Peptides against a protein of PDB entry 8RAJ. Designs and how they scored, part 65

Target 1, 54 residues: chain A of PDB entry 8RAJ
Amino acid sequence: LPAENEDPDKAVVDLHRSPPKTKDPDLTPSGIIAKVKAGDMTQETARELLLAMR

## One batch from the design tools (peptide; made by RFdiffusion4, then SolubleMPNN)

Design b2_p26_8_s2
Fold by OpenDDE base, seed 2:
Structure b2_p26_8_s2 (fold): chain B 54 residues (1-54), chain A 26 residues (1-26)
Amino acid sequence: as target 1 above (54 residues)
Amino acid sequence: AEGRRRRRERERRRELEEKLRELLEK
């Protein structure tokens, strides 16, 4: 079984960098909201990530 | 082409502001 190494370091979105054209579904506004609803992300982190996409 | 780009950017900002509002109201 492939160990899904959820590398926690891949979540370091530099909030000062233009939102990378990340094909990462987890970094989309919808993916961020889904993580907050699942309890996998704080509302504050989600707010910061969404503001960085503005 | 530039006018279409500016429209898409304004739309994306509005969608983001709406999603932020929905997160802060809960």
Scores: peptide ipSAE 0.115, ipTM 0.621, DockQ to the pose 0.038
Fold by OpenDDE base, seed 1:
Structure b2_p26_8_s2 (fold): chain B 54 residues (1-54), chain A 26 residues (1-26)
Amino acid sequence: as target 1 above (54 residues)
Amino acid sequence: AEGRRRRRERERRRELEEKLRELLEK
């Protein structure tokens, strides 16, 4: 089964919006940093995701 | 109520900016 490449651009939770009731731990700034520390995400992808949250 | 929302928004923005800085310094 093809791993769904979750399009990282669609996962940008607008910080100005009420947080969706779904606490996806992977889309939080802390979850992103945890993935980089685990080696599961590149530093560049993490920078892009965190910049999109600004 | 608006003053509390604006405080929480500024705090979240500062926490994000600090986390970005920590990632850029590594």
Scores: peptide ipSAE 0.109, ipTM 0.598, DockQ to the pose 0.045
Fold by OpenDDE base, seed 4:
Structure b2_p26_8_s2 (fold): chain B 54 residues (1-54), chain A 26 residues (1-26)
Amino acid sequence: as target 1 above (54 residues)
Amino acid sequence: AEGRRRRRERERRRELEEKLRELLEK
């Protein structure tokens, strides 16, 4: 069976890809405020989260 | 460099405080 020539150049995982800063967009100050405005979060929970980010 | 970091931190704090005020006024 012919060994599939796995082109070794495709395994250049861009080591310079900054790990996606999984800044959960929902955990940003703007994301928290957007959730409150949408009714998806209580104002109290949003206040606590925003104060913890201060 | 430290003076620029302190300015950015103050700006972020002001933006957060303003957003908190806007949230608490509703």
Scores: peptide ipSAE 0.111, ipTM 0.627, DockQ to the pose 0.035
Fold by OpenDDE base, seed 5:
Structure b2_p26_8_s2 (fold): chain B 54 residues (1-54), chain A 26 residues (1-26)
Amino acid sequence: as target 1 above (54 residues)
Amino acid sequence: AEGRRRRRERERRRELEEKLRELLEK
């Protein structure tokens, strides 16, 4: 079965349409902020991801 | 039901905007 390369843009949870069905805690707004605080993500990348969730 | 949905959507947007502000102030 081809690994469905889930488009990283589709992993952006639309906070407006559904509670995050993404079982991935790392792609939540709180998970993104936690990654920045841990040094695992740049502030700019986090800003872009959070803006895409708006 | 729609009015409750729109309220939750506005609350989530405000929480996101607040978190973005906190990130940009650091």
Scores: peptide ipSAE 0.118, ipTM 0.606, DockQ to the pose 0.046

Design b2_p26_8_s3
Fold by OpenDDE base, seed 5:
Parts: sequence; structure tokens; C-alpha cells
Structure b2_p26_8_s3 (fold): chain B 54 residues (1-54), chain A 26 residues (1-26)
Amino acid sequence: as target 1 above (54 residues)
Amino acid sequence: MEGRKAREELEKKRKEEEELLKKLLE
């Protein structure tokens, strides 16, 4: 049976891998403000989202 | 001089964001 040389270096869990930013940066107060400034979100939708975060 | 201008621009952007946030929550 061919010994599959599983390169042990493929299992290097990058310990420097920043934890997945589970917070969508677009759903932060700063991300909402950025979308409003870009014209990608209405001020009303932004207000509702910001109030729901309180 | 560059580091002072960069700080002044960052402070300006932060103030503009805080003012927009206040208007959105008014």
C-alpha cells in the first residue's frame, strides 16, 4: 500500500488566523454609517437597525 | 508634518460619523 505521505504541515492550524469576525462588519454602527454614506442604505433602515442594537 | 495631517483627517472623519449617528438616532 503506498504510504500516503500526508504532509504534517497541512495540519498547521494558523494560530494567527484571527477568529472569524463573526460580526459582519456591515452590521456594526460604523458599517451602517458607511452604507448610508455610500447610498447603499436608507436613513430609515439605518435608524431601525441602530435602535435594535440598543 | 504627514502624521499631524493624518491625525486631523481621522479626527474630522470621526466627528462626521458621530454627527451622522446623532442625526440617525434623532
Scores: peptide ipSAE 0.270, ipTM 0.725, DockQ to the pose 0.021
Fold by OpenDDE base, seed 3:
Structure b2_p26_8_s3 (fold): chain B 54 residues (1-54), chain A 26 residues (1-26)
Amino acid sequence: as target 1 above (54 residues)
Amino acid sequence: MEGRKAREELEKKRKEEEELLKKLLE
């Protein structure tokens, strides 16, 4: 079976690939705390989200 | 002088965040 020529340029995992930007900064513990401080989230909703991430 | 004030403000904000996180998890 002919070895499929895997294009060696596609196998270069760009080691400088920026870590996948955490798609939702709003769903991090720091993002939740920032929203509570801004008044954009209640302390109760923040507690529920933080407990669901545990 | 500016670099000291910036560190003091950053430390204050970090303490306020840590206290808020404690209150949210109690």
Scores: peptide ipSAE 0.272, ipTM 0.724, DockQ to the pose 0.027
Fold by OpenDDE base, seed 2:
Structure b2_p26_8_s3 (fold): chain B 54 residues (1-54), chain A 26 residues (1-26)
Amino acid sequence: as target 1 above (54 residues)
Amino acid sequence: MEGRKAREELEKKRKEEEELLKKLLE
């Protein structure tokens, strides 16, 4: 009997995977604060982004 | 004792974040 080639690329698409929270975690108020603390963002850029979220 | 220290450290970090957020929005 020919062995059924189970295609190993059946990525189990978890249909219950909550849609990736389309909010880039890096663009949340907490993500902005984290980048400023890490030195990866200026305070001015952080201010502009935080004000645009109001 | 460990659970109290962890809460105190978490509260300290939250206050530091609130102070930074305040300074960024001033």
Scores: peptide ipSAE 0.268, ipTM 0.721, DockQ to the pose 0.019
Fold by OpenDDE base, seed 4:
Structure b2_p26_8_s3 (fold): chain B 54 residues (1-54), chain A 26 residues (1-26)
Amino acid sequence: as target 1 above (54 residues)
Amino acid sequence: MEGRKAREELEKKRKEEEELLKKLLE
């Protein structure tokens, strides 16, 4: 079976692909508040994280 | 009517988040 020539031009790493925002959206003040409201984070952990971000 | 209700709900959620943020930072 002929190896499908993977077009070498598809291996162009899109340099304009915004680097994965390594900012875990869950570590934003809004993300922390959302987790507390959902019950996925304790108020104490949220307080510590929010204070560390100031 | 829908656009006013959506704004009121968004404002309510923001106030709830601001109140929760205050309580977390006390």
Scores: peptide ipSAE 0.274, ipTM 0.728, DockQ to the pose 0.019

Design b2_p26_8_s4
Fold by OpenDDE base, seed 4:
Formats: C-alpha cells, structure tokens, sequence
Structure b2_p26_8_s4 (fold): chain B 54 residues (1-54), chain A 26 residues (1-26)
C-alpha cells in the first residue's frame, strides 16, 4: 500500500492570514477614527485599538 | 475675548490628537 506522503508542509498555518476583515465598518481603522470624530469613542480607546491592529 | 481663545486652543489640541491617530495608520 503506498504510504500516503502526508506532506507535513500543508499545515502551513498561514500566519499571513490577513486579520479577518471585520465586516463591522465600526471596527475598521477608518470606523474607529469616525467614532472619535463623532464623540462616540475616546482617543485613548481608539489608540489602543489601532495599536492592536498594527 | 479670552473665552474664544480657550475654545480655539481646545479645538487645535483635538485636531492635533486626531492627526496623531491618523499617523498611526501610515
């Protein structure tokens, strides 16, 4: 029986998986800035969220 | 007169802080 070469390289955890495009427009970098401009978010919270997305 | 200058200063400070947030995205 041919040993199925389980190519161990197919477990490339795509570390380059683009962060799931938060379909929530309010959690995008542009949406965060828009919330700050609207007064719905503090600049401190916006800075923490933007740094976590970088 | 002093109340208008204080409002202008707070608006400039908020604008500078918004510009710093936009710079973090570059």
Amino acid sequence: as target 1 above (54 residues)
Amino acid sequence: KAGRERRKKREEERKEEEEKLEELLK
Scores: peptide ipSAE 0.246, ipTM 0.740, DockQ to the pose 0.032
Fold by OpenDDE base, seed 2:
Structure b2_p26_8_s4 (fold): chain B 54 residues (1-54), chain A 26 residues (1-26)
Amino acid sequence: as target 1 above (54 residues)
Amino acid sequence: KAGRERRKKREEERKEEEEKLEELLK
C-alpha cells in the first residue's frame, strides 16, 4: 500500500505563534459589565478592573 | 411599606452604579 505521504508541511504548528492572547472575553470591558449584570462580579471589583484598563 | 421602599432604593442604587460603570467605557 503506498504510504500516504502525510503532507509534512501542514503540521508546522508555528510553536512561535503566541497563542492568540485571547483576552479572556470575560476580561473585556463588555464582559466585565456582563458579569456584573449576571451577579457573577461585584460592582467594586468591576470598577477596579475598568479603571486599570483606562 | 418600608420593606418595598428599601428594595426599590437598592435597585435604584444598583442601576445608578451600573450606569456609572457604562459611563467609564465611553
Scores: peptide ipSAE 0.250, ipTM 0.749, DockQ to the pose 0.019
Fold by OpenDDE base, seed 1:
Structure b2_p26_8_s4 (fold): chain B 54 residues (1-54), chain A 26 residues (1-26)
Amino acid sequence: as target 1 above (54 residues)
Amino acid sequence: KAGRERRKKREEERKEEEEKLEELLK
């Protein structure tokens, strides 16, 4: 009997799922400010990033 | 009472610094 072990746990972890292009909205000037407001980024780091984008 | 005033001052200072970051984008 071919036990077709249909391994249902071939969750094809699509390793080729292009890492979600999280277009890190985090690298937009607005996203940087949003991270500071959330407490996820320091104001110093935000200032350096904003100056580098200018 | 003093603890509420210190919290308000830190929130105001944070808001002023966030406003300066927004001004750098203009």
Scores: peptide ipSAE 0.247, ipTM 0.743, DockQ to the pose 0.017
Fold by OpenDDE base, seed 3:
Structure b2_p26_8_s4 (fold): chain B 54 residues (1-54), chain A 26 residues (1-26)
Amino acid sequence: as target 1 above (54 residues)
Amino acid sequence: KAGRERRKKREEERKEEEEKLEELLK
């Protein structure tokens, strides 16, 4: 029986898919400021979150 | 000249607001 040349290249499940860094950086005050500095959060939203943590 | 001064002012305002957010954590 001819061995079906199943093309082995399609099964490279990228095991190097770093687990999504779905460490939601704990919405620590430092994590909020880091998101603002990165441009991922507005200063207004950051201020509201920081005030709610007081 | 005016466009560079406006850019510098916006960068200073952003830095002052980031510093105020850091002061809220002390």
Scores: peptide ipSAE 0.249, ipTM 0.744, DockQ to the pose 0.017

## One batch from the design tools (peptide; made by RFdiffusion4, then SolubleMPNN)

Design b2_p27_1_s1 (from b2_p27_1, 14 letters changed)
Fold by OpenDDE base, seed 5:
Parts: sequence; structure tokens; C-alpha cells
Structure b2_p27_1_s1 (fold): chain B 54 residues (1-54), chain A 27 residues (1-27)
Amino acid sequence: as target 1 above (54 residues)
Amino acid sequence: DELEEALREAKAAGLDDIAADLEAILA
């Protein structure tokens, strides 16, 4: 079976883009925290993303 | 609530700054 190389298109979250009403599970508050815990996101980036959700 | 859940997760993970930000959002 062909390994679907899901290009990990790291959603370059353009912090300057209005936070998409992210149906992206990776951009939910819990998803952001999960990425930080995994070392896939810095705390600073996470903080900026979360604050943009206000 | 998603933010409240995230706050609990952040606290549990020791992410104090993130937790503080979430608290500020929830306030």
C-alpha cells in the first residue's frame, strides 16, 4: 500500500493572519498545549496563538 | 468549555505562563 506521505505541512501559523476559526484540531487550545508538550511548538508561539483567540 | 479544559491541561503540564494567559482570557 503506498505510504501516503502526508507532507507534514507544518501549518505555518501566520500569527499575523486572523486566527482561522480553526477546525484544525492542532490549533485548538488543547491542541496547542499538546504541541508545546511534545516540543513541536514554543511556549511563546503558543501564548501568542492563545491570546489571539480572545 | 475548551478554554477551561486547556487551562487544566496547561496547569497539569507545568506551563505556568500559558496557564496565566488562559486565566486572563477566561476572566
Scores: peptide ipSAE 0.630, ipTM 0.932, DockQ to the pose 0.629
Fold by OpenDDE base, seed 3:
Structure b2_p27_1_s1 (fold): chain B 54 residues (1-54), chain A 27 residues (1-27)
Amino acid sequence: as target 1 above (54 residues)
Amino acid sequence: DELEEALREAKAAGLDDIAADLEAILA
């Protein structure tokens, strides 16, 4: 998946970083939804990440 | 699958725009 990297110290996804070698469970579709619900991710960022999975 | 599950979760959370995107991906 394209440049979806989560900051280990902060639940912040940096779309400009290289994609992780290993899939982060927090960046699965359900993980993204969970972050939005928790207020840890904007809906816009979530949409960008999800659309990149297309 | 993962996208279908996320769609259910998005709908349950009232995240309509995200749900719409997921539906488009799944179509």
Scores: peptide ipSAE 0.626, ipTM 0.933, DockQ to the pose 0.667
Fold by OpenDDE base, seed 2:
Structure b2_p27_1_s1 (fold): chain B 54 residues (1-54), chain A 27 residues (1-27)
Amino acid sequence: as target 1 above (54 residues)
Amino acid sequence: DELEEALREAKAAGLDDIAADLEAILA
């Protein structure tokens, strides 16, 4: 079976690389929660990102 | 408010630690 082309641009949110931008739907508070729910983000990373939105 | 919405979503998902952090931010 052809390996499903995992879209390479699943941006691993590196807190050190890009500050969270509210314009990115993946980095909105709700987007962060969605990633955690999907198992695509750890709770620890999510907490750090959310705290940075303060 | 985006943070209030996220808090509601976190609670609904059972993400208690995240919910607690959001509550602290919103306080």
Scores: peptide ipSAE 0.629, ipTM 0.932, DockQ to the pose 0.670
Fold by OpenDDE base, seed 1:
Structure b2_p27_1_s1 (fold): chain B 54 residues (1-54), chain A 27 residues (1-27)
Amino acid sequence: as target 1 above (54 residues)
Amino acid sequence: DELEEALREAKAAGLDDIAADLEAILA
């Protein structure tokens, strides 16, 4: 099957453009933690995203 | 609560700085 489904919609976590929409499971607090654990996000980026939820 | 759940997950993963930030948000 062609690697068609690399949806390039890697949610560019643009901290400046879109606050993590509560509707994106990958950008929930738990989703952020999951990305850090998987090595897909730095702790620094995760901290910035979480602090923006204040 | 989503933040409380994330705090538990962060602690379980040993992500101490993230856990500290979450605690500060929840305080």
Scores: peptide ipSAE 0.630, ipTM 0.932, DockQ to the pose 0.652

Design b2_p27_1_s2 (from b2_p27_1, 9 letters changed)
Fold by OpenDDE base, seed 2:
Structure b2_p27_1_s2 (fold): chain B 54 residues (1-54), chain A 27 residues (1-27)
Amino acid sequence: as target 1 above (54 residues)
Amino acid sequence: SELEEALAEAEEAGLEELAEELREMLE
């Protein structure tokens, strides 16, 4: 079976992981919106992440 | 601010639910 190269860059955003205090550009509000626009994150997940930043 | 930038991006993308959440965060 051809090993489908699952793109390892599907960072499973573990919603249960405390938002990394690190300025991870991918986890900034703008970075979250960018992921949704790219289809790499659902709006629901994005909403939960934003809520956790409150 | 970072939230204002994200709001502008969400509005431009038509992501209305996320835009609403960001607006509430900015109030």
Scores: peptide ipSAE 0.639, ipTM 0.934, DockQ to the pose 0.695
Fold by OpenDDE base, seed 1:
Structure b2_p27_1_s2 (fold): chain B 54 residues (1-54), chain A 27 residues (1-27)
Amino acid sequence: as target 1 above (54 residues)
Amino acid sequence: SELEEALAEAEEAGLEELAEELREMLE
């Protein structure tokens, strides 16, 4: 699927992308919370990402 | 742990829905 919203300056977390291995600090639980706090991610998207880590 | 750290951050930020999810993950 064309990543329509790939802001090259933002780590676009594609929920359909293979769970990134722990190498991206932006995709750790703390990294996800940090993105929400910064307004770079919705709480809904963050919740879905956290659920996928369970 | 990584989850405990994230929970503390979510609670401090007032992100209650995310804090609840993290609590459930820690149960």
Scores: peptide ipSAE 0.639, ipTM 0.934, DockQ to the pose 0.699
Fold by OpenDDE base, seed 4:
Structure b2_p27_1_s2 (fold): chain B 54 residues (1-54), chain A 27 residues (1-27)
Amino acid sequence: as target 1 above (54 residues)
Amino acid sequence: SELEEALAEAEEAGLEELAEELREMLE
């Protein structure tokens, strides 16, 4: 069976994409902070995401 | 609240810019 290339399509949080109404734990305030702590998101991008939630 | 939890996490991690934004959102 072809190894499912788990395309590490790191969900590039497209800031221009309407936040999916899905309870994406990665898009909660805590999820955003967690990504920044992990080095998977810049503080600048995180700030823009938080601003969009305001 | 979710924002208060995120603020605490940001402060603990030393993410001052994000902590500031979260504080402003809580005001």
Scores: peptide ipSAE 0.639, ipTM 0.935, DockQ to the pose 0.681
Fold by OpenDDE base, seed 5:
Structure b2_p27_1_s2 (fold): chain B 54 residues (1-54), chain A 27 residues (1-27)
Amino acid sequence: as target 1 above (54 residues)
Amino acid sequence: SELEEALAEAEEAGLEELAEELREMLE
């Protein structure tokens, strides 16, 4: 599960364009869903982020 | 929990693939 330093209001992470970095924002599960709903993230990218949390 | 909340949000939004992933994470 995500660390305490999560910030869903940060820039969207694109795993396909730029691999995750230590400086990249950590998103909560709800934050990820919120970005998809807003059209700021694809469902595919969101799925990959959730898979990484599993 | 955080995962249960996200699952509810995904289901309400009709995000079926994400909802399925969240269900598996909750098993």
Scores: peptide ipSAE 0.638, ipTM 0.935, DockQ to the pose 0.613

Design b2_p27_1_s3 (from b2_p27_1, 10 letters changed)
Fold by OpenDDE base, seed 4:
Structure b2_p27_1_s3 (fold): chain B 54 residues (1-54), chain A 27 residues (1-27)
Amino acid sequence: as target 1 above (54 residues)
Amino acid sequence: DEFEEALRLAEEAGLREIAEDLRAMLE
């Protein structure tokens, strides 16, 4: 039986969740851009995250 | 700079609104 590689749970970046203490590579500016390009994040969410990093 | 890299990537991806925000942050 082909192991359905269940796509790992899309880490829903909850903007209201305490920033992970660990440098989540997905939360770097470049990582945010990568998520938007992949369709895994809206541009609006990305904009809010980037502004919060200022 | 992480934001300069992100700006370049956003421009290359055609993410205009994000690129505009990043430009404003870098000024």
Scores: peptide ipSAE 0.658, ipTM 0.942, DockQ to the pose 0.711
Fold by OpenDDE base, seed 1:
Structure b2_p27_1_s3 (fold): chain B 54 residues (1-54), chain A 27 residues (1-27)
Amino acid sequence: as target 1 above (54 residues)
Amino acid sequence: DEFEEALRLAEEAGLREIAEDLRAMLE
Protein backbone atom coordinates (compact mmCIF):
# COMPACT_ATOMS: atom_id res chain seq x y z
CA LEU B 1 0.00 0.00 0.00
CA PRO B 2 1.58 3.31 -0.94
CA ALA B 3 2.42 5.18 2.23
CA GLU B 4 0.02 8.06 1.89
CA ASN B 5 2.50 10.88 2.26
CA GLU B 6 0.33 12.75 4.67
CA ASP B 7 1.95 16.09 4.07
CA PRO B 8 2.69 16.88 7.72
CA ASP B 9 2.19 20.57 6.93
CA LYS B 10 -1.33 19.84 5.65
CA ALA B 11 -2.36 17.79 8.65
CA VAL B 12 -5.75 19.40 8.96
CA VAL B 13 -6.38 18.64 12.57
CA ASP B 14 -9.47 16.59 11.92
CA LEU B 15 -11.68 16.62 15.00
CA HIS B 16 -12.33 12.98 14.20
CA ARG B 17 -8.64 12.13 14.30
CA SER B 18 -7.47 10.86 17.66
CA PRO B 19 -5.21 13.48 19.16
CA PRO B 20 -1.69 12.42 18.31
CA LYS B 21 0.06 11.19 21.43
CA THR B 22 3.08 13.18 20.31
CA LYS B 23 3.43 16.86 21.17
CA ASP B 24 2.36 18.04 17.77
CA PRO B 25 2.89 21.79 18.05
CA ASP B 26 -0.09 22.16 15.75
CA LEU B 27 -2.34 20.64 18.42
CA THR B 28 -1.36 22.95 21.26
CA PRO B 29 -3.75 25.81 21.97
CA SER B 30 -1.19 28.26 20.56
CA GLY B 31 -0.62 26.00 17.55
CA ILE B 32 -4.35 25.98 16.83
CA ILE B 33 -4.40 29.78 16.92
CA ALA B 34 -1.42 29.85 14.57
CA LYS B 35 -3.26 27.61 12.07
CA VAL B 36 -6.33 29.84 12.15
CA LYS B 37 -4.15 32.90 11.56
CA ALA B 38 -2.47 31.15 8.64
CA GLY B 39 -5.86 30.28 7.11
CA ASP B 40 -5.19 26.56 7.56
CA MET B 41 -8.06 26.12 10.02
CA THR B 42 -11.49 27.66 10.45
CA GLN B 43 -12.43 29.40 13.67
CA GLU B 44 -15.23 26.87 14.13
CA THR B 45 -12.85 23.90 13.96
CA ALA B 46 -10.44 25.67 16.28
CA ARG B 47 -13.21 26.32 18.80
CA GLU B 48 -14.22 22.67 18.80
CA LEU B 49 -10.62 21.50 19.23
CA LEU B 50 -9.98 23.91 22.08
CA LEU B 51 -13.16 22.78 23.83
CA ALA B 52 -12.09 19.13 23.43
CA MET B 53 -8.78 19.95 25.13
CA ARG B 54 -10.61 21.15 28.24
CA ASP A 1 -0.87 28.59 31.20
CA GLU A 2 -1.26 27.34 27.61
CA PHE A 3 -4.87 28.52 27.37
CA GLU A 4 -4.01 31.96 28.72
CA GLU A 5 -1.30 32.25 26.07
CA ALA A 6 -3.75 31.13 23.40
CA LEU A 7 -6.24 33.75 24.63
CA ARG A 8 -3.66 36.52 24.26
CA LEU A 9 -2.77 35.31 20.77
CA ALA A 10 -6.42 35.08 19.76
CA GLU A 11 -7.09 38.61 21.01
CA GLU A 12 -4.05 39.97 19.16
CA ALA A 13 -5.23 38.20 15.99
CA GLY A 14 -8.77 39.59 16.30
CA LEU A 15 -10.22 36.07 16.61
CA ARG A 16 -13.18 37.25 18.68
CA GLU A 17 -15.21 34.04 18.90
CA ILE A 18 -12.18 31.95 19.87
CA ALA A 19 -11.16 34.53 22.43
CA GLU A 20 -14.67 34.48 23.92
CA ASP A 21 -14.59 30.67 24.20
CA LEU A 22 -11.13 30.71 25.76
CA ARG A 23 -12.24 33.30 28.31
CA ALA A 24 -15.19 31.13 29.24
CA MET A 25 -12.88 28.10 29.60
CA LEU A 26 -10.54 30.02 31.89
CA GLU A 27 -13.32 31.19 34.24
Scores: peptide ipSAE 0.659, ipTM 0.943, DockQ to the pose 0.732
Fold by OpenDDE base, seed 5:
Structure b2_p27_1_s3 (fold): chain B 54 residues (1-54), chain A 27 residues (1-27)
Amino acid sequence: as target 1 above (54 residues)
Amino acid sequence: DEFEEALRLAEEAGLREIAEDLRAMLE
């Protein structure tokens, strides 16, 4: 069976499904912005994540 | 500061609402 290359980079971060982990570089403030810019995160989710980091 | 960096990146990307939130957090 072809290993479904689940491109781990395509994991849409959902705050309600996957709580933010400080160990994930994609969940740093700059990483959040990068995901939004790449279209891998909505601005709404990004705003919620950033506010939760305050 | 990580949030100051994020603010700059958000501004450069034209993410106005995020930038506004980040500005408010930094005040």
Scores: peptide ipSAE 0.659, ipTM 0.942, DockQ to the pose 0.689
Fold by OpenDDE base, seed 2:
Structure b2_p27_1_s3 (fold): chain B 54 residues (1-54), chain A 27 residues (1-27)
Amino acid sequence: as target 1 above (54 residues)
Amino acid sequence: DEFEEALRLAEEAGLREIAEDLRAMLE
């Protein structure tokens, strides 16, 4: 059976589970855009995260 | 700043709704 590379590093950023931390480079505005482009985050989640950073 | 950079990246990626939100935040 091919080992499905479950990339465990798909840290699904859940807004309800983890408040946005500006110290996490993956949660910077640019990092959020990068995740959306990679298909690792929905646009809706990204919008909510960005709005919470105002 | 970080939001201006994100706006540019969102525009380049065609992420219209995100770009609109970022524009509104920068006004």
Scores: peptide ipSAE 0.657, ipTM 0.942, DockQ to the pose 0.710

Design b2_p27_1_s4 (from b2_p27_1, 12 letters changed)
Fold by OpenDDE base, seed 5:
Structure b2_p27_1_s4 (fold): chain B 54 residues (1-54), chain A 27 residues (1-27)
Amino acid sequence: as target 1 above (54 residues)
Amino acid sequence: SEFEEALRLAKEAGLEELAEELEAMLA
């Protein structure tokens, strides 16, 4: 799992490796899109996360 | 909403598949 203290702008997010925290501002819908743009998240993972937030 | 914002951002980023999914969620 990524460290809690890791820089969010540099942290790689993987649903299957690290469970998302809904309170994490980087995992808001917009934050998810930002991570995909940054290459820190795949579209597939983003899709799964967004669907889980529905 | 947060999802509407995400949809806009996805479209702007050219993330077509995600945009389509978000549209479906918002429909």
Scores: peptide ipSAE 0.645, ipTM 0.938, DockQ to the pose 0.716
Fold by OpenDDE base, seed 2:
Structure b2_p27_1_s4 (fold): chain B 54 residues (1-54), chain A 27 residues (1-27)
Amino acid sequence: as target 1 above (54 residues)
Amino acid sequence: SEFEEALRLAKEAGLEELAEELEAMLA
């Protein structure tokens, strides 16, 4: 089956694949919350990221 | 702080699990 076209605006962050970068504005604490709210990140992933940033 | 701001945003978004975690981190 052909791969579905991924939405280029969807930025899925996987902690296990892509470790957090503090310089990334999308991965600031507020940016993480924004991604969860947008459905681009699970609360669990967000939790792990935030814990890693403390 | 950045985490305090995140806590406010989490509460406003109704993200209870994250809000609780952030609150615990800030305590």
Scores: peptide ipSAE 0.645, ipTM 0.938, DockQ to the pose 0.737
Fold by OpenDDE base, seed 1:
Structure b2_p27_1_s4 (fold): chain B 54 residues (1-54), chain A 27 residues (1-27)
Amino acid sequence: as target 1 above (54 residues)
Amino acid sequence: SEFEEALRLAKEAGLEELAEELEAMLA
């Protein structure tokens, strides 16, 4: 059986593809801001995620 | 709150669009 090579690159969360999980540190409000600051997320995507979490 | 913390971080990072949105959410 081929070993599932788990791609070490965790996909960036997209609201339209993955519903936000409130306990995911990458999806906490602060985590979202951190992703934007790192260039891993746009402000628009972050906005939509934050709105979904209110 | 978590959103208040995010607002502070957004302002510190110069993320104006996000800061404005967060501020509106908290108002």
Scores: peptide ipSAE 0.646, ipTM 0.938, DockQ to the pose 0.738
Fold by OpenDDE base, seed 4:
Structure b2_p27_1_s4 (fold): chain B 54 residues (1-54), chain A 27 residues (1-27)
Amino acid sequence: as target 1 above (54 residues)
Amino acid sequence: SEFEEALRLAKEAGLEELAEELEAMLA
């Protein structure tokens, strides 16, 4: 199947690659959960991001 | 709160590890 089109302007969600941008809707707590549910993020990465937000 | 909402969503999605982490953060 063809790869899903990703928005090239989307912020990097890999904590090890770039600091989290908490103002990005995709990086809100709920947004993070949504990405994990969609298979676009691992639980481990999500955990790290959430911890950085506390 | 945002984290309470995330916790609810995590539980509904069956994301146990994340739910536990969020619960710990909210405790």
Scores: peptide ipSAE 0.644, ipTM 0.938, DockQ to the pose 0.718

Design b2_p27_2_s1 (from b2_p27_2, 11 letters changed)
Fold by OpenDDE base, seed 2:
Structure b2_p27_2_s1 (fold): chain B 54 residues (1-54), chain A 27 residues (1-27)
Amino acid sequence: as target 1 above (54 residues)
Amino acid sequence: RELRERELKELARKKLEERERKRELEE
């Protein structure tokens, strides 16, 4: 049987790989602007969030 | 709606604090 070359380093990297922090689509500049345009966020809250991300 | 806006503000604050801590560790 061909030994599966599972690089032991890949298993260690996967165990210590914090699940890829799903980039909260809501915490992007584009996501914030989209929420303001949809009426789901106030312009003031959007300004504060955009300033905190700068 | 207001609860979700507070949660988003808290997440933004935590992300800012994580960036500040990262800068302090690079000096």
Scores: peptide ipSAE 0.240, ipTM 0.728, DockQ to the pose 0.229
Fold by OpenDDE base, seed 4:
Structure b2_p27_2_s1 (fold): chain B 54 residues (1-54), chain A 27 residues (1-27)
Amino acid sequence: as target 1 above (54 residues)
Amino acid sequence: RELRERELKELARKKLEERERKRELEE
């Protein structure tokens, strides 16, 4: 059986592939506003988060 | 609800600190 030489550079690229920065949808100004509208977050907490994001 | 709000506050603080550190490295 031909041992497919898995290019060691592909394994290194996959290990160093920073997980796609899943922009936490909750940590966007739009996501915070959506949570307040849904009743999942207080207006006070939303204000503090929006200030910390400037 | 309260636990999730604390987690979001901590994540926002970490993100602010990461931005401040990036600004300090650009000076």
Scores: peptide ipSAE 0.253, ipTM 0.737, DockQ to the pose 0.271
Fold by OpenDDE base, seed 1:
Structure b2_p27_2_s1 (fold): chain B 54 residues (1-54), chain A 27 residues (1-27)
Amino acid sequence: as target 1 above (54 residues)
Amino acid sequence: RELRERELKELARKKLEERERKRELEE
């Protein structure tokens, strides 16, 4: 299996390269809560994100 | 803007740490 050692830096660079034109609705407090409700995010991760926003 | 960049970095760090932990469990 090609271990794509996709440099962890590339994932961070791709997040930096995302043009600011999509207000990622998923990183709003409401979007985080919506992801938890959808099962796409754990309650623990959501709690940490919501605490980082406070 | 700076808050979002910190959160994205933390999510990226966690996803990396999860991959490292998965690698350490498969070794």
Scores: peptide ipSAE 0.178, ipTM 0.679, DockQ to the pose 0.037
Fold by OpenDDE base, seed 5:
Structure b2_p27_2_s1 (fold): chain B 54 residues (1-54), chain A 27 residues (1-27)
Amino acid sequence: as target 1 above (54 residues)
Amino acid sequence: RELRERELKELARKKLEERERKRELEE
């Protein structure tokens, strides 16, 4: 069985790698509009978010 | 759904507050 040589340095680098700032695809005008179309967000919440992002 | 909408609203508020702070530092 290949011993999973998880380089302890990669685990530390991945822990200290700020999770790639996932530009919350939800906090883009296009992502907000996509969620409203999918039924995952209310039109009112979308309007408030779009105004706060202007 | 409502929990995620609250979290998104809080993130949007924090982003607005960060823009306001940047404006106040440029004056």
Scores: peptide ipSAE 0.246, ipTM 0.733, DockQ to the pose 0.317

